# Peptides against a protein of PDB entry 5KEZ, part 52

Target 1, 320 residues: chain A of PDB entry 5KEZ
Amino acid sequence: NVAIYNPFRPWWERYQPVSYKLCTRSGNEDEFRNMVTRCNNVGVRIYVDAVINHMCGNAVSAGTSSTCGSYFNPGSRDFPAVPYSGWDFNDGKCKTGSGDIENYNDATQVRDCRLTGLLDLALEKDYVRSKIAEYMNHLIDIGVAGFRLDASKHMWPGDIKAILDKLHNLNSNWFPAGSKPFIYQEVIDLGGEPIKSSDYFGNGRVTEFKYGAKLGTVIRKWNGEKMSYLKNWGEGWGFVPSDRALVFVDNHDNQRGHGAGGASILTFWDARLYKMAVGFMLAHPYGFTRVMSSYRWPRQFQNGNDVNDWVGPPNNNGVI

## One batch from the design tools (peptide; made by RFdiffusion4, then SolubleMPNN)

Design b1_p12_7_s4 (from b1_p12_7, 9 letters changed)
Fold by OpenDDE base, seed 1:
Structure b1_p12_7_s4 (fold): chain B 320 residues (1-320), chain A 12 residues (1-12)
Amino acid sequence: as target 1 above (320 residues)
Amino acid sequence: MDLLERQRKRWD
């Protein structure tokens, strides 16, 4: 991914790829392979957060400022480490003046335009699908068990399906022969927009962002809400079917006080209430549960906003 | 602030 130095190595640089090389501040490919092997040997499975909707931001300077030193040029859409070129992006499909998504009520913009300037890959092209599949298959062959598909809302479900159809079975050294990768898709659907979580049910599970948002309001006792109202928690609250739901109390985005839940989201910063929420989630039989493991950072609030919400995870590997 | 962070704030 791109190496961002202002601010200094933020968490979100990881979501701006310039190649599919396994070479980041989290480690190199050999270290990753070793970790996957050790985890699998004790029954711990690995699911990779796969960023396949886009490459880096269009405004990032060209050069070799990346975690593995790969050259890239956002201006010319040149990513030779893949390789991608100008033919592999949706620039010609997006009809907005800026080239970015301007109206989230327009599903075509949401899928074909740039997410906040991130260069949008043309996933309709078999070439692009194949390059992504090669990346994911490399991970599968290493021994990962599945994937979180980042920014799935911004990809056409059919394009995702086409990529998934190219995937190998899981590594038979650790998984039963013929096993398929576990897929869950990040789709932010709180209602009110044309793109729905149900559009993606055919590809795998989807994130249910209403879960953490609503649970937070209940546990916080906002608006007179009571725990007794959770009797029909799940589908009874309008959530997606249990067998399609990936549920969580918080994620890396809304843990920072913004995005898909707002102030209702409970986090480790509110330790007591957070433990209650996580305990309830683990005890209640709805959805596939995900528990957050995060880190502290020096929060600094100005006008109600944490100006340090960019701070990345602890890392002592400063050479890359 | 990064553009990605700004996008996430649209849900506030």
Scores: peptide ipSAE 0.047, ipTM 0.791, DockQ to the pose 0.357
Fold by OpenDDE base, seed 2:
Structure b1_p12_7_s4 (fold): chain B 320 residues (1-320), chain A 12 residues (1-12)
Amino acid sequence: as target 1 above (320 residues)
Amino acid sequence: MDLLERQRKRWD
């Protein structure tokens, strides 16, 4: 991914890929392979956060300022380490003036335009699908158990399916022969927009963002809500079917969020209430559960916004 | 560039 120095090595640089090389601040490919092996040998499975919707931001300077030193040029859409070129992006398909998503009520914009300036890959092309599948298959062959698909809302479900159909079975050294990778898709669906979580049920599980938002309001006792109302928690609250849901109290994004929905999210900053929420989630039989392991950072609020929401995990002058 | 913008737009 790109190496960002202003601000200094933010967490979100990880979501700006310039290649599919397994070479980042977390380590190199050999170290990753070693980690996967050691984890699998003790029954801990690895699921990779796969960033396949886009490459880096369009405004990032060209050069070799990346975690593996690969050259890239966002201006010319040149990513030779893949390789991608200008033919592999949706620049010509997006019809907005900025090239970015401008209206989330337009499903075509949401999927064909750039997410906050991130260069949008043309996932309709078999070439692009194959390059992504090769990346994911390399991980599968190393021994990972599955994937979180980042920004799935911004990809056409059919394009995702086409990629998934190219995937290998899991590594038989640790998984039963014929096992398929576990897939869950990040789709932010709180209602009110045309793209729905149900559009993606055919590809795997989907993140249920209503879970953490609603649970937060209940445990905070907002709007007169009571914990006794959680008796029919799950589908009874309008959430997706349990067998399609991946649930969580918070994630790295909404842990840094604000606004009406963001304010309801419980995090480790509210330790007592957070423990209650996580305990309830683990005890209640709904969805596939995910527990957050996070870190503290020096929050500084200005006009209701944390100006340090970019801060990544603990490091020693950029070295993790 | 801030990837939290997409989240903020949803939660605001």
Scores: peptide ipSAE 0.050, ipTM 0.806, DockQ to the pose 0.302; fails the geometry check
Fold by OpenDDE base, seed 4:
Structure b1_p12_7_s4 (fold): chain B 320 residues (1-320), chain A 12 residues (1-12)
Amino acid sequence: as target 1 above (320 residues)
Amino acid sequence: MDLLERQRKRWD
């Protein structure tokens, strides 16, 4: 991915890929392979956060400022380490003036335009699908158990399906023969927008963001909410079917979120309430649960915004 | 661009 130095190696640089090389701040491919092996050998499975909707930001300077030194040129859409070129992006498909998503009520924009400047891959192309599948299959062959698909809302479900159909069975050294990768898709659906979580049920589980938002409201006792109202927690609250839901109290994004349901999100900053929420989540049978392991950073609020919201996990001069 | 902006646009 892109190596960002201003601010200094933010957490979000990880989500700006320039190649599919397994070479990042966390280590090289050999180290990753070793980790996966050791984890699998003790029954701990690895699921990769796969960034396949986009490459890096369009405004990033061309060069070799990347975690593995690969050259890239966002301006010309040149990512030779893949390789991708201008034909592999949705620049000509997006019809907004900026090239970015401007209206989230336009599903076509949401899927065909750039997410906050991130170069949007043309997932309709078999070439692009195959390159992504190759990346994911490499991980599968190493021994990962599945994937979180980042920014799934911004990909056409059919394109995702086409990629998933290219995936290998899981590595039989650790998984039963014929096992399929576990897939869950990051889709933010709080209602009010045309893209629905249900659009993605055919590909695997989806993130249920209403879960953390509503649970936070209840535990915070906002709007007269009571714990007793959780009797029909899950589908009874309008959440997706349990067998399609991946649930969580918070994630890396909404820990830093604001407005709408974001304000209700419980995090480790509210330790007692957070423990209550996590405890409830783990005790309740609804959905597939995900527990967040985060970190404290030196928050500095200016005009309601944390100027240090970029700070990544504890590291040694950029190396995790 | 950062993911926080993405999150804000989707949550606000």
Scores: peptide ipSAE 0.051, ipTM 0.811, DockQ to the pose 0.362; fails the geometry check
Fold by OpenDDE base, seed 5:
Structure b1_p12_7_s4 (fold): chain B 320 residues (1-320), chain A 12 residues (1-12)
Amino acid sequence: as target 1 above (320 residues)
Amino acid sequence: MDLLERQRKRWD
C-alpha cells in the first residue's frame, strides 16, 4: 500500500493498495505464511481484510513511496505491479463532475465512482476480476480461511460473485476437501439509502452495523432504552437474518467515528460498559460475532472531533 | 486522504 507521511503513517494508509503483494508494515509474505501455518495448526483460522474495490487515492504522488517499494502512478492509473492501467478503472463510467461519489442516494455513483478519491476498479472487466481472484487464491493457497471484503457497498454484488466464482477451495492441509472460503462483506446499511445489505446475501455474510449502534444506546440507557427490551434482540430489532449477520460492538472505523450513530458506539474507552456489551454479544446467539482488539492513542478533541483519529497501532518510527 | 471521511458521512 501507499506509505503516507502526513500524517505520519496513519492506520488508513493500509486501505490504499498499489499492488497485491503481501508486503506491508505487518510483515512480508514469508512471515505471513508462517503465521497462517502456526495459527491453523492450533485451530485458529485467518480471515484477510481484502481491499478489492479500489487502489490508492487519485491525489497521491507517483513514485515508489509504498510499503514494498512498488512503483505506481495514480494520475495515469498505472499500477505495474498488478498490472493495472487506465483501462482497468471506472473513470469513464462515473458521471459525476468530480469523479467521486457525490450522492449516496444514487446507487450507480456509490458503485462506479471513487470513494473519497480512491481510484475505483472496473470490476465488470474479467481481467480485473481475474487479477483480484489471483490475489485471493494466492492467500487461499497459503491457508487462509476466508475474507472480509472491504467496501462491499461500493461494488456490484454480481461483480463480487464473479470474483468469488473464480476462487479455489480452501487448502486441504487444514480444511476438508471442497471447503469454500468464508466470506463476510462490509456493508454499512443503517437505512435511508438505496443500497441494502440484502443485496449481498447471496455472496456471504454482511456486517450488521445496527447491532453496535443499538446495543450502545441500550447499555448507555439512552432514549429510555432498557436491557429488558433486548428480549427479542436480533431479527426482532430489524436486523438482518442471523445466518447472514456478522456482529460487533465496534470496529476500527466507528471506534473513531462520531455523529448520531457513532456517539452510541461503545469502545474500550468506556471500559465497564464495553465489557458489558461484549459479554452480552458473546452470550447471545444472534449473528456471527467479532471481537475487537485495538489500542490506545492520544486523543485530542477539537470541536467534537478527535484530530488524532488517524493514529495507527503502536510502532517504532513507522515500523510495527 | 482520510478514510474516516466516508464513515462520518454515513453516520451523520
Scores: peptide ipSAE 0.049, ipTM 0.804, DockQ to the pose 0.320

Design b1_p12_8_s1 (from b1_p12_8, 6 letters changed)
Fold by OpenDDE base, seed 2:
Structure b1_p12_8_s1 (fold): chain B 320 residues (1-320), chain A 12 residues (1-12)
Amino acid sequence: as target 1 above (320 residues)
Amino acid sequence: TASDLSGAELPP
């Protein structure tokens, strides 16, 4: 991914890829292989956060300022380490004046335009699908168990399916022969927008963002809500079917006060309420559960916004 | 609406 130095190595640089090389602040490919092997040998499975909707931001300077030293040029859409060129992006398909998503009520913009300036890949092209599949298959062959698909809301479900259809079976050294990768898709659907979680059920599980938002409201006792109202928690509250749901109290985005769920989201900053919410989630049978492991950072609020929401995990001068 | 990737800031 790109190496950003202003601010100094923010967490979100990880979501701006310039290659599919397994070479980041987390380590190199050999170290990753070693980790996957050691984890699998003790029954711990690895699921990769796969960023396949886009490459880096269009405004990032060209050069070799990346975690693996790969050259890239956002201006010319040149990513030779893949390789991608200008033919592999949706610049001509997006119809907005800015090239960015301007209206989330327009499903075509949400999927064909740039998410906050991030160069949008043309996932309709078999070439692009194949490059992504090669990346994911390399991970499968190393021994990962599955994937979180980042920004799935911004990809056409059929394009995702086409990529998934190219995937290998899981590595038989650790998984039964014929096993398929576990897939869960990040889709923000709190209602009111045209893109629905149900559009993605055919590809795997989806994130249920209503879960953390509603649970936070109940635990906080907002609007007179009571714990007793959780008697029909799950589908009874309008959530997706349990076998399609991945549930969580918070994630890295809404933990920073932005994104889906708003102020209702509980985090480790509210320790007592957070433990109550996580305890309830783990005790209740609805959905596949995900527990957040995070870190403290020096929050600094200005005009209601944390100006340090970019701060990444503890590091030694940029090295994790 | 808010970005699905919170905190992302691109250089000018």
Scores: peptide ipSAE 0.032, ipTM 0.760, DockQ to the pose 0.145
Fold by OpenDDE base, seed 4:
Structure b1_p12_8_s1 (fold): chain B 320 residues (1-320), chain A 12 residues (1-12)
Amino acid sequence: as target 1 above (320 residues)
Amino acid sequence: TASDLSGAELPP
């Protein structure tokens, strides 16, 4: 991914890929392979946050400022480490004046235009699908158990399916023969927009953002909500089917006041309420649970927004 | 059928 130095190595640089090489702030491929092996050997499985919707931001300077030193040029859509070129992006397909998503009520914009300036990959192309599948298969062969698909809302479900159809079975050294990777897709669906979580059920589980939002409201006792109302928690609250749901109290985005959920989202900053919410989530059978492990940072609020929301995890001079 | 790990709720 791109290496950003202003601000200094923000967390979000990870979501701006320039290659599919396994060289990051966390280590190199050999170290990753070693970690996966050690984890698998003790029954801990690894799920990779796969960024496959896009490459880095359009405004990032060309050069070799990347975690693996690979050259890239956003302006010319040149990512030779993959390789991708101008033919592999949706520049001509997106019909907005800016090239960015301007209207989230237009599903074609959401999927064909750039997410906040991030260069949008042409996932309709078999070449692009194959390059992504190659990346994911490399990880599968190393021994990962599955994937979180980042920004799935911004990809056509059929394109995702086409990629998934190219995936290997899991590594038989640790998984039963014929096992398929565990897939969960980040789709923000709180209602009111044309793209629905159900569009993605055929590909795997989907993040249920209503879960954290609604649970936060209840735990906070907002809007007259009561714990007793949780009697029919899950599908009874209009959530996706349990076997399609990945549930969580917070994630890295809404923990920082971004994404879905608003002010109702509980985080470690509200320790008591957060523990209540997480405890309830773990005790309740609905959905596949994800527990957040985060960190404190020096928050500085200006006009209601934390200007330090970019701060990444504890590190040693940029190395995690 | 959706792509899921067999016995998704428990590690193999």
Scores: peptide ipSAE 0.007, ipTM 0.520, DockQ to the pose 0.025
Fold by OpenDDE base, seed 5:
Structure b1_p12_8_s1 (fold): chain B 320 residues (1-320), chain A 12 residues (1-12)
Amino acid sequence: as target 1 above (320 residues)
Amino acid sequence: TASDLSGAELPP
């Protein structure tokens, strides 16, 4: 991914890929392979956060300022380490003035335009699908158990399916022969927008962002909500079917006080309430549960916004 | 609304 120095190595630089090389601040491919092997050997499975909707930001300077030193040129859409070229992006398909998503009530913009300037891959192309599948298959062959598909809301479900159909069976050294990768898709659906979580049920599980948002309001005792109302928690609250739900109290995005769920989201900053929420989640049978592991950063609020919400995990001068 | 991936900022 791109190496960003202003601000200094923010967490979100990881979501700006320039190649599919397993070479980042987390380590190199050999180290990753070693980790996967060691984890599998003790029954811990690895699921990769796969960023396949886009490459890096349009405004990032060309060069070799990347975690693996690979050259890239956002201006010309040149990513030779893949390789991708200008033919592999949705620039001509997006019809907004900025090239970015401007209206989330327009599903075509959401899927064909750039998410906050991130160069949007043309996933309709078999070439692009194949390059992504090759990346994911390499990970599968290493021994990962599945994937979180980042920004799935911004990809056409059919394109995702086409990629998934190219995937290998899981590595038989650790998984039964014929096992398929576990897929869960990040889709933010709190209602009010045209893209629905149900659009993606055919590809695997989806994130249920209503879970953390509603649980937060209940535990905070907002709007007269009571714990007793959780009697029909899950589908009874309008959530997706349990067998399609990936549930969580918070994630790295909404932990920063905005986005899906807003101020209702409970985090480790609300220690006691957060423990209650996580405890409830783990005790309740609804959905497939995910527990957040995060870190403390020096929050600094200005006009209700944390100006340090960019801060990445603890590091030594950029090295994790 | 822009409620998706938060903090995906670009360098100045």
Scores: peptide ipSAE 0.032, ipTM 0.757, DockQ to the pose 0.149
Fold by OpenDDE base, seed 1:
Structure b1_p12_8_s1 (fold): chain B 320 residues (1-320), chain A 12 residues (1-12)
Amino acid sequence: as target 1 above (320 residues)
Amino acid sequence: TASDLSGAELPP
């Protein structure tokens, strides 16, 4: 991914790829392979957060400022480490003046335009699908069990399916022969927009962002909400079917006080209430559960916003 | 509207 130095190596640089090399501040490919093997040998499975909707930001300077030293040029859409070129992006498909998503009520913009300046890959192209599949298959062959598909809302479900259809079975050294990768898709659907979580059910599970948002309001006792109202928790609250839901109390985006769920989201900053929420989630049968493991950072609020919400995880290899 | 925030920040 790109190496961002202002601010200094933020968490979100990890979501701006310039290659599919397994070479980041978290380690190199050999170290990753070693970890996956050790984890699988004791029954711990690995699911990769796969960023396949886009490459890095349009405004990032060209050069070799990346975690594995690969050259890239956002201005010319040149990513030779893949390789991608100007033919592999949706620049000509997006109809907005800025080239960015301007209206989330326009599903075509949401999927064909740039998410906050991130160069949008042309996933309709078999070449692009194949390059992504090669990346994911490499991970499958290493021994990962599945994937979180980042920014799935911004990809056409059919394009995702086309990629998934190219995937290998899981590594038979650790999984039964013929096993398929576990897939869950990040789709932010709080209602009111044209793109729905149900559009993606055919590809795998979907994140249910209503879960953490609503649970937060209940446990915080906002708006007169009571724990007794959770009697029909799950589908009774308008959530997706349990067998399609990936549920969580917070994630890396909304634990920073903004995004899907806003201030209702419970986090480790509110330790007592957070433990209550996580305990409830783990005890209740609805959905496939995910527990967050995060870190503290020096929060500084200005005008209601944490100006340090960019701070990345603790790291001692900043030279990478 | 709800959007993904993982790529919301860009260099100055």
Scores: peptide ipSAE 0.031, ipTM 0.739, DockQ to the pose 0.128

Design b1_p12_8_s2 (from b1_p12_8, 7 letters changed)
Fold by OpenDDE base, seed 1:
Structure b1_p12_8_s2 (fold): chain B 320 residues (1-320), chain A 12 residues (1-12)
Amino acid sequence: as target 1 above (320 residues)
Amino acid sequence: TASNLIGAELPP
């Protein structure tokens, strides 16, 4: 991915790929392979957060400032380490003045325009689908068990399906022959927008962002909400079917006070309430559960916003 | 800043 130095190596640089090489501040490919093997040998499975909707930001300077040293040029859409070129992006499909998503009530913009300046891949192209499938298959062959598909809301479900149809079965050294990768898709659907979580059910599970938002409100006792109202928690609250839901109290985005859930989201900063929410989630049968493991950072609030919400995970590797 | 934060319609 791109190496960002202003601010200094933020968490979100990890979501700005310039290649599909497995070399980042988290480690190199050999180290990753070693970890996957060791984990699988003791029954711990690995699911990869796969960033396949886009490459890096359009405004990032060209050069070799990346975690694996690969050259890239956002201005010319040149990513030779893949390789991608100007033919592999949706620049000509997006009709907004900025080239970015401007209206989330326009499904075409949401899927064909840039997410906050991130160069949007033309996933309709078989070439692009194949390059992504090659990346994911490499991970499958290493021994991963599945994937979180980042920014799935911004990809056409049919394009995702086309990629998934190219995937190998899981590695038979650790999984039964013929096993398929576990897929869950990040789709923010709180209602009121044209893109729905149900659009993606055919590809795998989806994130249920209503879960953390509503649970936070209840645990916080906002608006007169009571724990007793959770009697019909799950589908009774308008959530997606349990067998399609991946549920969580918080994620890395809404832990920072923005992105689907707002101030209702409980985090480790609210230790007591957070433990209550996580305990409830783990005890209740609804959905496939995910528990967050995060870190502290020096929060500084200005006008209600944490100006240090960019701070990345602890890391001693300042070289890559 | 180009994060992976995405917009969503929040209920009133």
Scores: peptide ipSAE 0.027, ipTM 0.712, DockQ to the pose 0.313
Fold by OpenDDE base, seed 2:
Order: sequence, then structure tokens, then C-alpha cells
Structure b1_p12_8_s2 (fold): chain B 320 residues (1-320), chain A 12 residues (1-12)
Amino acid sequence: as target 1 above (320 residues)
Amino acid sequence: TASNLIGAELPP
């Protein structure tokens, strides 16, 4: 991914790829392979957060300022380490004046335009699908158990399916022969927009953002909500079917006060209420559960926004 | 600079 120095090595640089090389601040490919092997040998499975919707931001300076030293040029859409060129992006397909998503009520913009300036990959092209599949298959062959698909809302479900259809079975050194990778897709569907979670059920599980939002409201006792109302928690509250749901109290985005859920979201900053929410989630049978492991940072609020929401995990001069 | 912060907050 790109190496950003202003601000100094933010968490979100990880979501701006310039290659599919396994070479980041977390380590190199050999270290990753070693970690996967050691984890699998003790029954801990690895699921990779796969960033396949886009490459880095359009405004990032060209050069070799990346975690693996690979050259890239956002201006010319040149990513030779893949390789990608201008033909592999949706610049000509997006019809907005800015090239960015401007209206989330327009499904074509959401899928074909840039998410906050991130260069949008042309996932309709078999070449692009194959490059992504090669990346994911390399991870499968190393021994990962599956994937979180980042920004799935911004990809056409059929394009995702086409990529998934190219995937290998899991590594038989640790998994039964013929095992398929576990897939869960990040889709924000709180209602009111044309893109629905159900559009993605055919590809795997989907993140249920209503879960953390509604649970936060109940535990905070907002709007007269009571814990006793959780008697029919799950499908009874209008959530997706349990076998399609990945559930969580918070994620890295809404810990920082942005993304889906707003102020209702409970985080470790509200320790007592957060423990109640996580305890309830783990005790209740609805959905596949995900527990957040995070860190504190020096929050500084200006005009309702944390100006330090960019701060990444604890590090030593940029090295994790 | 771009982040992967997406989606809208729930209304109060």
C-alpha cells in the first residue's frame, strides 16, 4: 500500500493498495506465511481483509513511496507491480463531474465511481478479476481460511461472484479436501438506499450494521428502548437471516464516529456499556459473531470531529 | 487524503 507521512502513517493507508504483494508494516510474505502456519497448527484460522474494489487515492503523488517500494502513478493509473493501466479502471464509466460518488441513491454511482477519491477498478473485466483471483488464491494456498471483502457495497454482486468462482479450495494441509473459503462481505444497509444486503446473499455472509446500531440504542436506553424488547432479537427486529449475518458491536470506522451507526454505536470508550453489548452478542445465537480488538488514541474533537481519527495502532516510528 | 470511512450516520 501507499506510505502516507502527512498525517504520519495513518490506519487508512492500509486500504490504499498499489500492488498485491504481501509486504506491509505488518511484515513481509515470509513472516505472514510463518504466522498463518503457526496459527493453523493450533486451530486458529486466518481471514484476510481483502481490498479489491479499488487501488490508492487519485491525489496521491506518483513514485515509490509504498510499503514494498513498488512504483505507482495514480495520475496515469499506472500500477506496474500488478500490472494495471488506465484500461483497468472505471474512469470512463463514472458519469459524475468529480469522478467520485456524489449520490448514494444512485446505485450506478455507488458501484462505478470512486469511493472518496479511491481509484475504482473495472471489475467487469476478466483481466482485473483474474489478477484479484490470483492474489486471493495465493493467500488460500498459504493457508488462510477465508476473506472479508472490503467495500462490497461498491462492487456489483455479479463481479464478486465471478472472482469467487475462480478461487481454489482451501489448503488440504489444514482443511478437509474440497473446503471452500469463508466469505463475508462488508455492505452497509441501514435502509433508505437502493443497494440492499440481500443483493449479496449469493456470494456469502453480509455485515449486519443494524445490529450494532440498534443494540447501542437499546443499551443506552434511547427513545424509550428496553432490554426486555430484545426477546425477539435477530430476524424479529428486521435483520437479515441469521445464516447470512455477520454481527458486531463496532468496527474501526464507527469507533471513530463515522460510517454506519452514528452516536448509538458502543465502543471501548464506553467500557461498561460496551461489555454489556459484547456479552449479550456472544450469548445470543443470532448471526456469526465478530469481536473487535482495538487501541486507544489521543482524541481531539473540533467542531464535532476527532482531528486524530487517522491515528493507527501503536508503533515505533512507523514500525509495528 | 482518502480513507475507507463510508456510509451515513443514523439520525437521532
Scores: peptide ipSAE 0.026, ipTM 0.704, DockQ to the pose 0.320
Fold by OpenDDE base, seed 4:
Structure b1_p12_8_s2 (fold): chain B 320 residues (1-320), chain A 12 residues (1-12)
Amino acid sequence: as target 1 above (320 residues)
Amino acid sequence: TASNLIGAELPP
């Protein structure tokens, strides 16, 4: 991914790929292989946050400022380490004036235009699908158990399926022969937009963002909500089917004070209420549960926004 | 700055 130095190595640089090489702030490929092996050997499975919707931001300077030193040029859509070129992006397909998503009520914009300036890959192309599949298959062959698909809302479900259909079975050293990777898709569906979580059920599980939002409201005792209302928690609250749901109290995005779920989202900053929410989530059978492991950072609010929401995890001079 | 943050508000 891109290496950003202003601000200094923010967390979000991780979501701006310039190659599919396994060289990041967390380590190199050999170190990753070692970690996966050690984890698998004790029954801990690894799921990779796969960024496959896009490459880096269109405004990032060309050069070799990347975690693996790979050259890239966003201006010319040149990512030779993959390789991608201008033919592999949706620049001509997106019809907005800015090239970015301008209206989330237009499903075509959401899927064909750039998410906050991130160069949008042409996932309709078999070439692009194959390059992504190669990346994911490399990880599968290393021994990962599955994937979180980042920004799935911004990809056509059929394109995702086409990629998934190219995936290998899991590594038989640790998984039963014929095992398929576990897939869950990040889809922000709180209602009110045309893209629905159900559009993605055919590809795997989806994130249920209503879960954390509603649970936060209840535990905070907002809007007259009561714990007794949780008796029909899950599908009874209008959530996706349990076997399609990945549930969580918070994630890295909404933990930072904005995004899906709003102010109702509970985080470690509200320790008591957060523990209650996480405890309830783990005790209740609805959905596949995910527990957040985060970190503190020096929050500084200006006009209701944390100006330090970019701060990444504890590190040694940029190395995690 | 480009990120995967999406400013989505809860529907009323």
Scores: peptide ipSAE 0.026, ipTM 0.713, DockQ to the pose 0.312
Fold by OpenDDE base, seed 3:
Structure b1_p12_8_s2 (fold): chain B 320 residues (1-320), chain A 12 residues (1-12)
Amino acid sequence: as target 1 above (320 residues)
Amino acid sequence: TASNLIGAELPP
């Protein structure tokens, strides 16, 4: 991915790929392979956060400022380490003036235009699908158990399906023969927009952002909410079917006070309430559970916004 | 700044 130095190595640089090489702030491919092997050998499975909707931001400077040293040029859509070129992006498909998503009530914009300037891949192209599948298959062959698909809301479900159909079975050294990768898709659906979580049920599980948002209001006792109201927690609260839900109290985005859930989201900053929420989540049978492991950063609020919400995990000069 | 912070904030 792109190496960002202003601000200094933010967490979100990881979501701006310039190649599918497995050399990042966390280590190189050999170290990753070693980690996966060691984890699998003791029954710990690895699921990769796969960033396949886009490459890096359109305004990032061209050069070799990347975690693996690969050259890239966002301006010309040149990512030779893949390789991608201008033919592999949705620049001509997106009809907005900026090239970015301008209206989230337009499903076509949401899927064909750039998310906050991130260069949007033409996932309708078999070439692009194949390059992504090659990346994911390499990970499968290393021994990962599945994937979180980042920004799934911004990809057409059929394009995702086409990629998934190219995937290998899991590595038989650790998984039963014929095992398929576990797939869950990040889809932010709190209602009010045309794209629905149900659009993605055919590809795997989806994130249920209503879970953390609603649980936060209950645990915080907002609006007279009571824990006794959790008697019909899950589908009874309007959530997606349990067998399609991946649930969590917080994630890296909404932990920072923005996005889906807003101020209701419980985090480690509210330690006691957070433990209650996580404990409830783990005890309740609804959905597939995910527990967040995060870190403290020096929050600095200006006009209601944390100006340090970019701060990444503890590191040694950018190396985690 | 390009992050993957997206979605609507729910009011209290």
Scores: peptide ipSAE 0.025, ipTM 0.705, DockQ to the pose 0.264

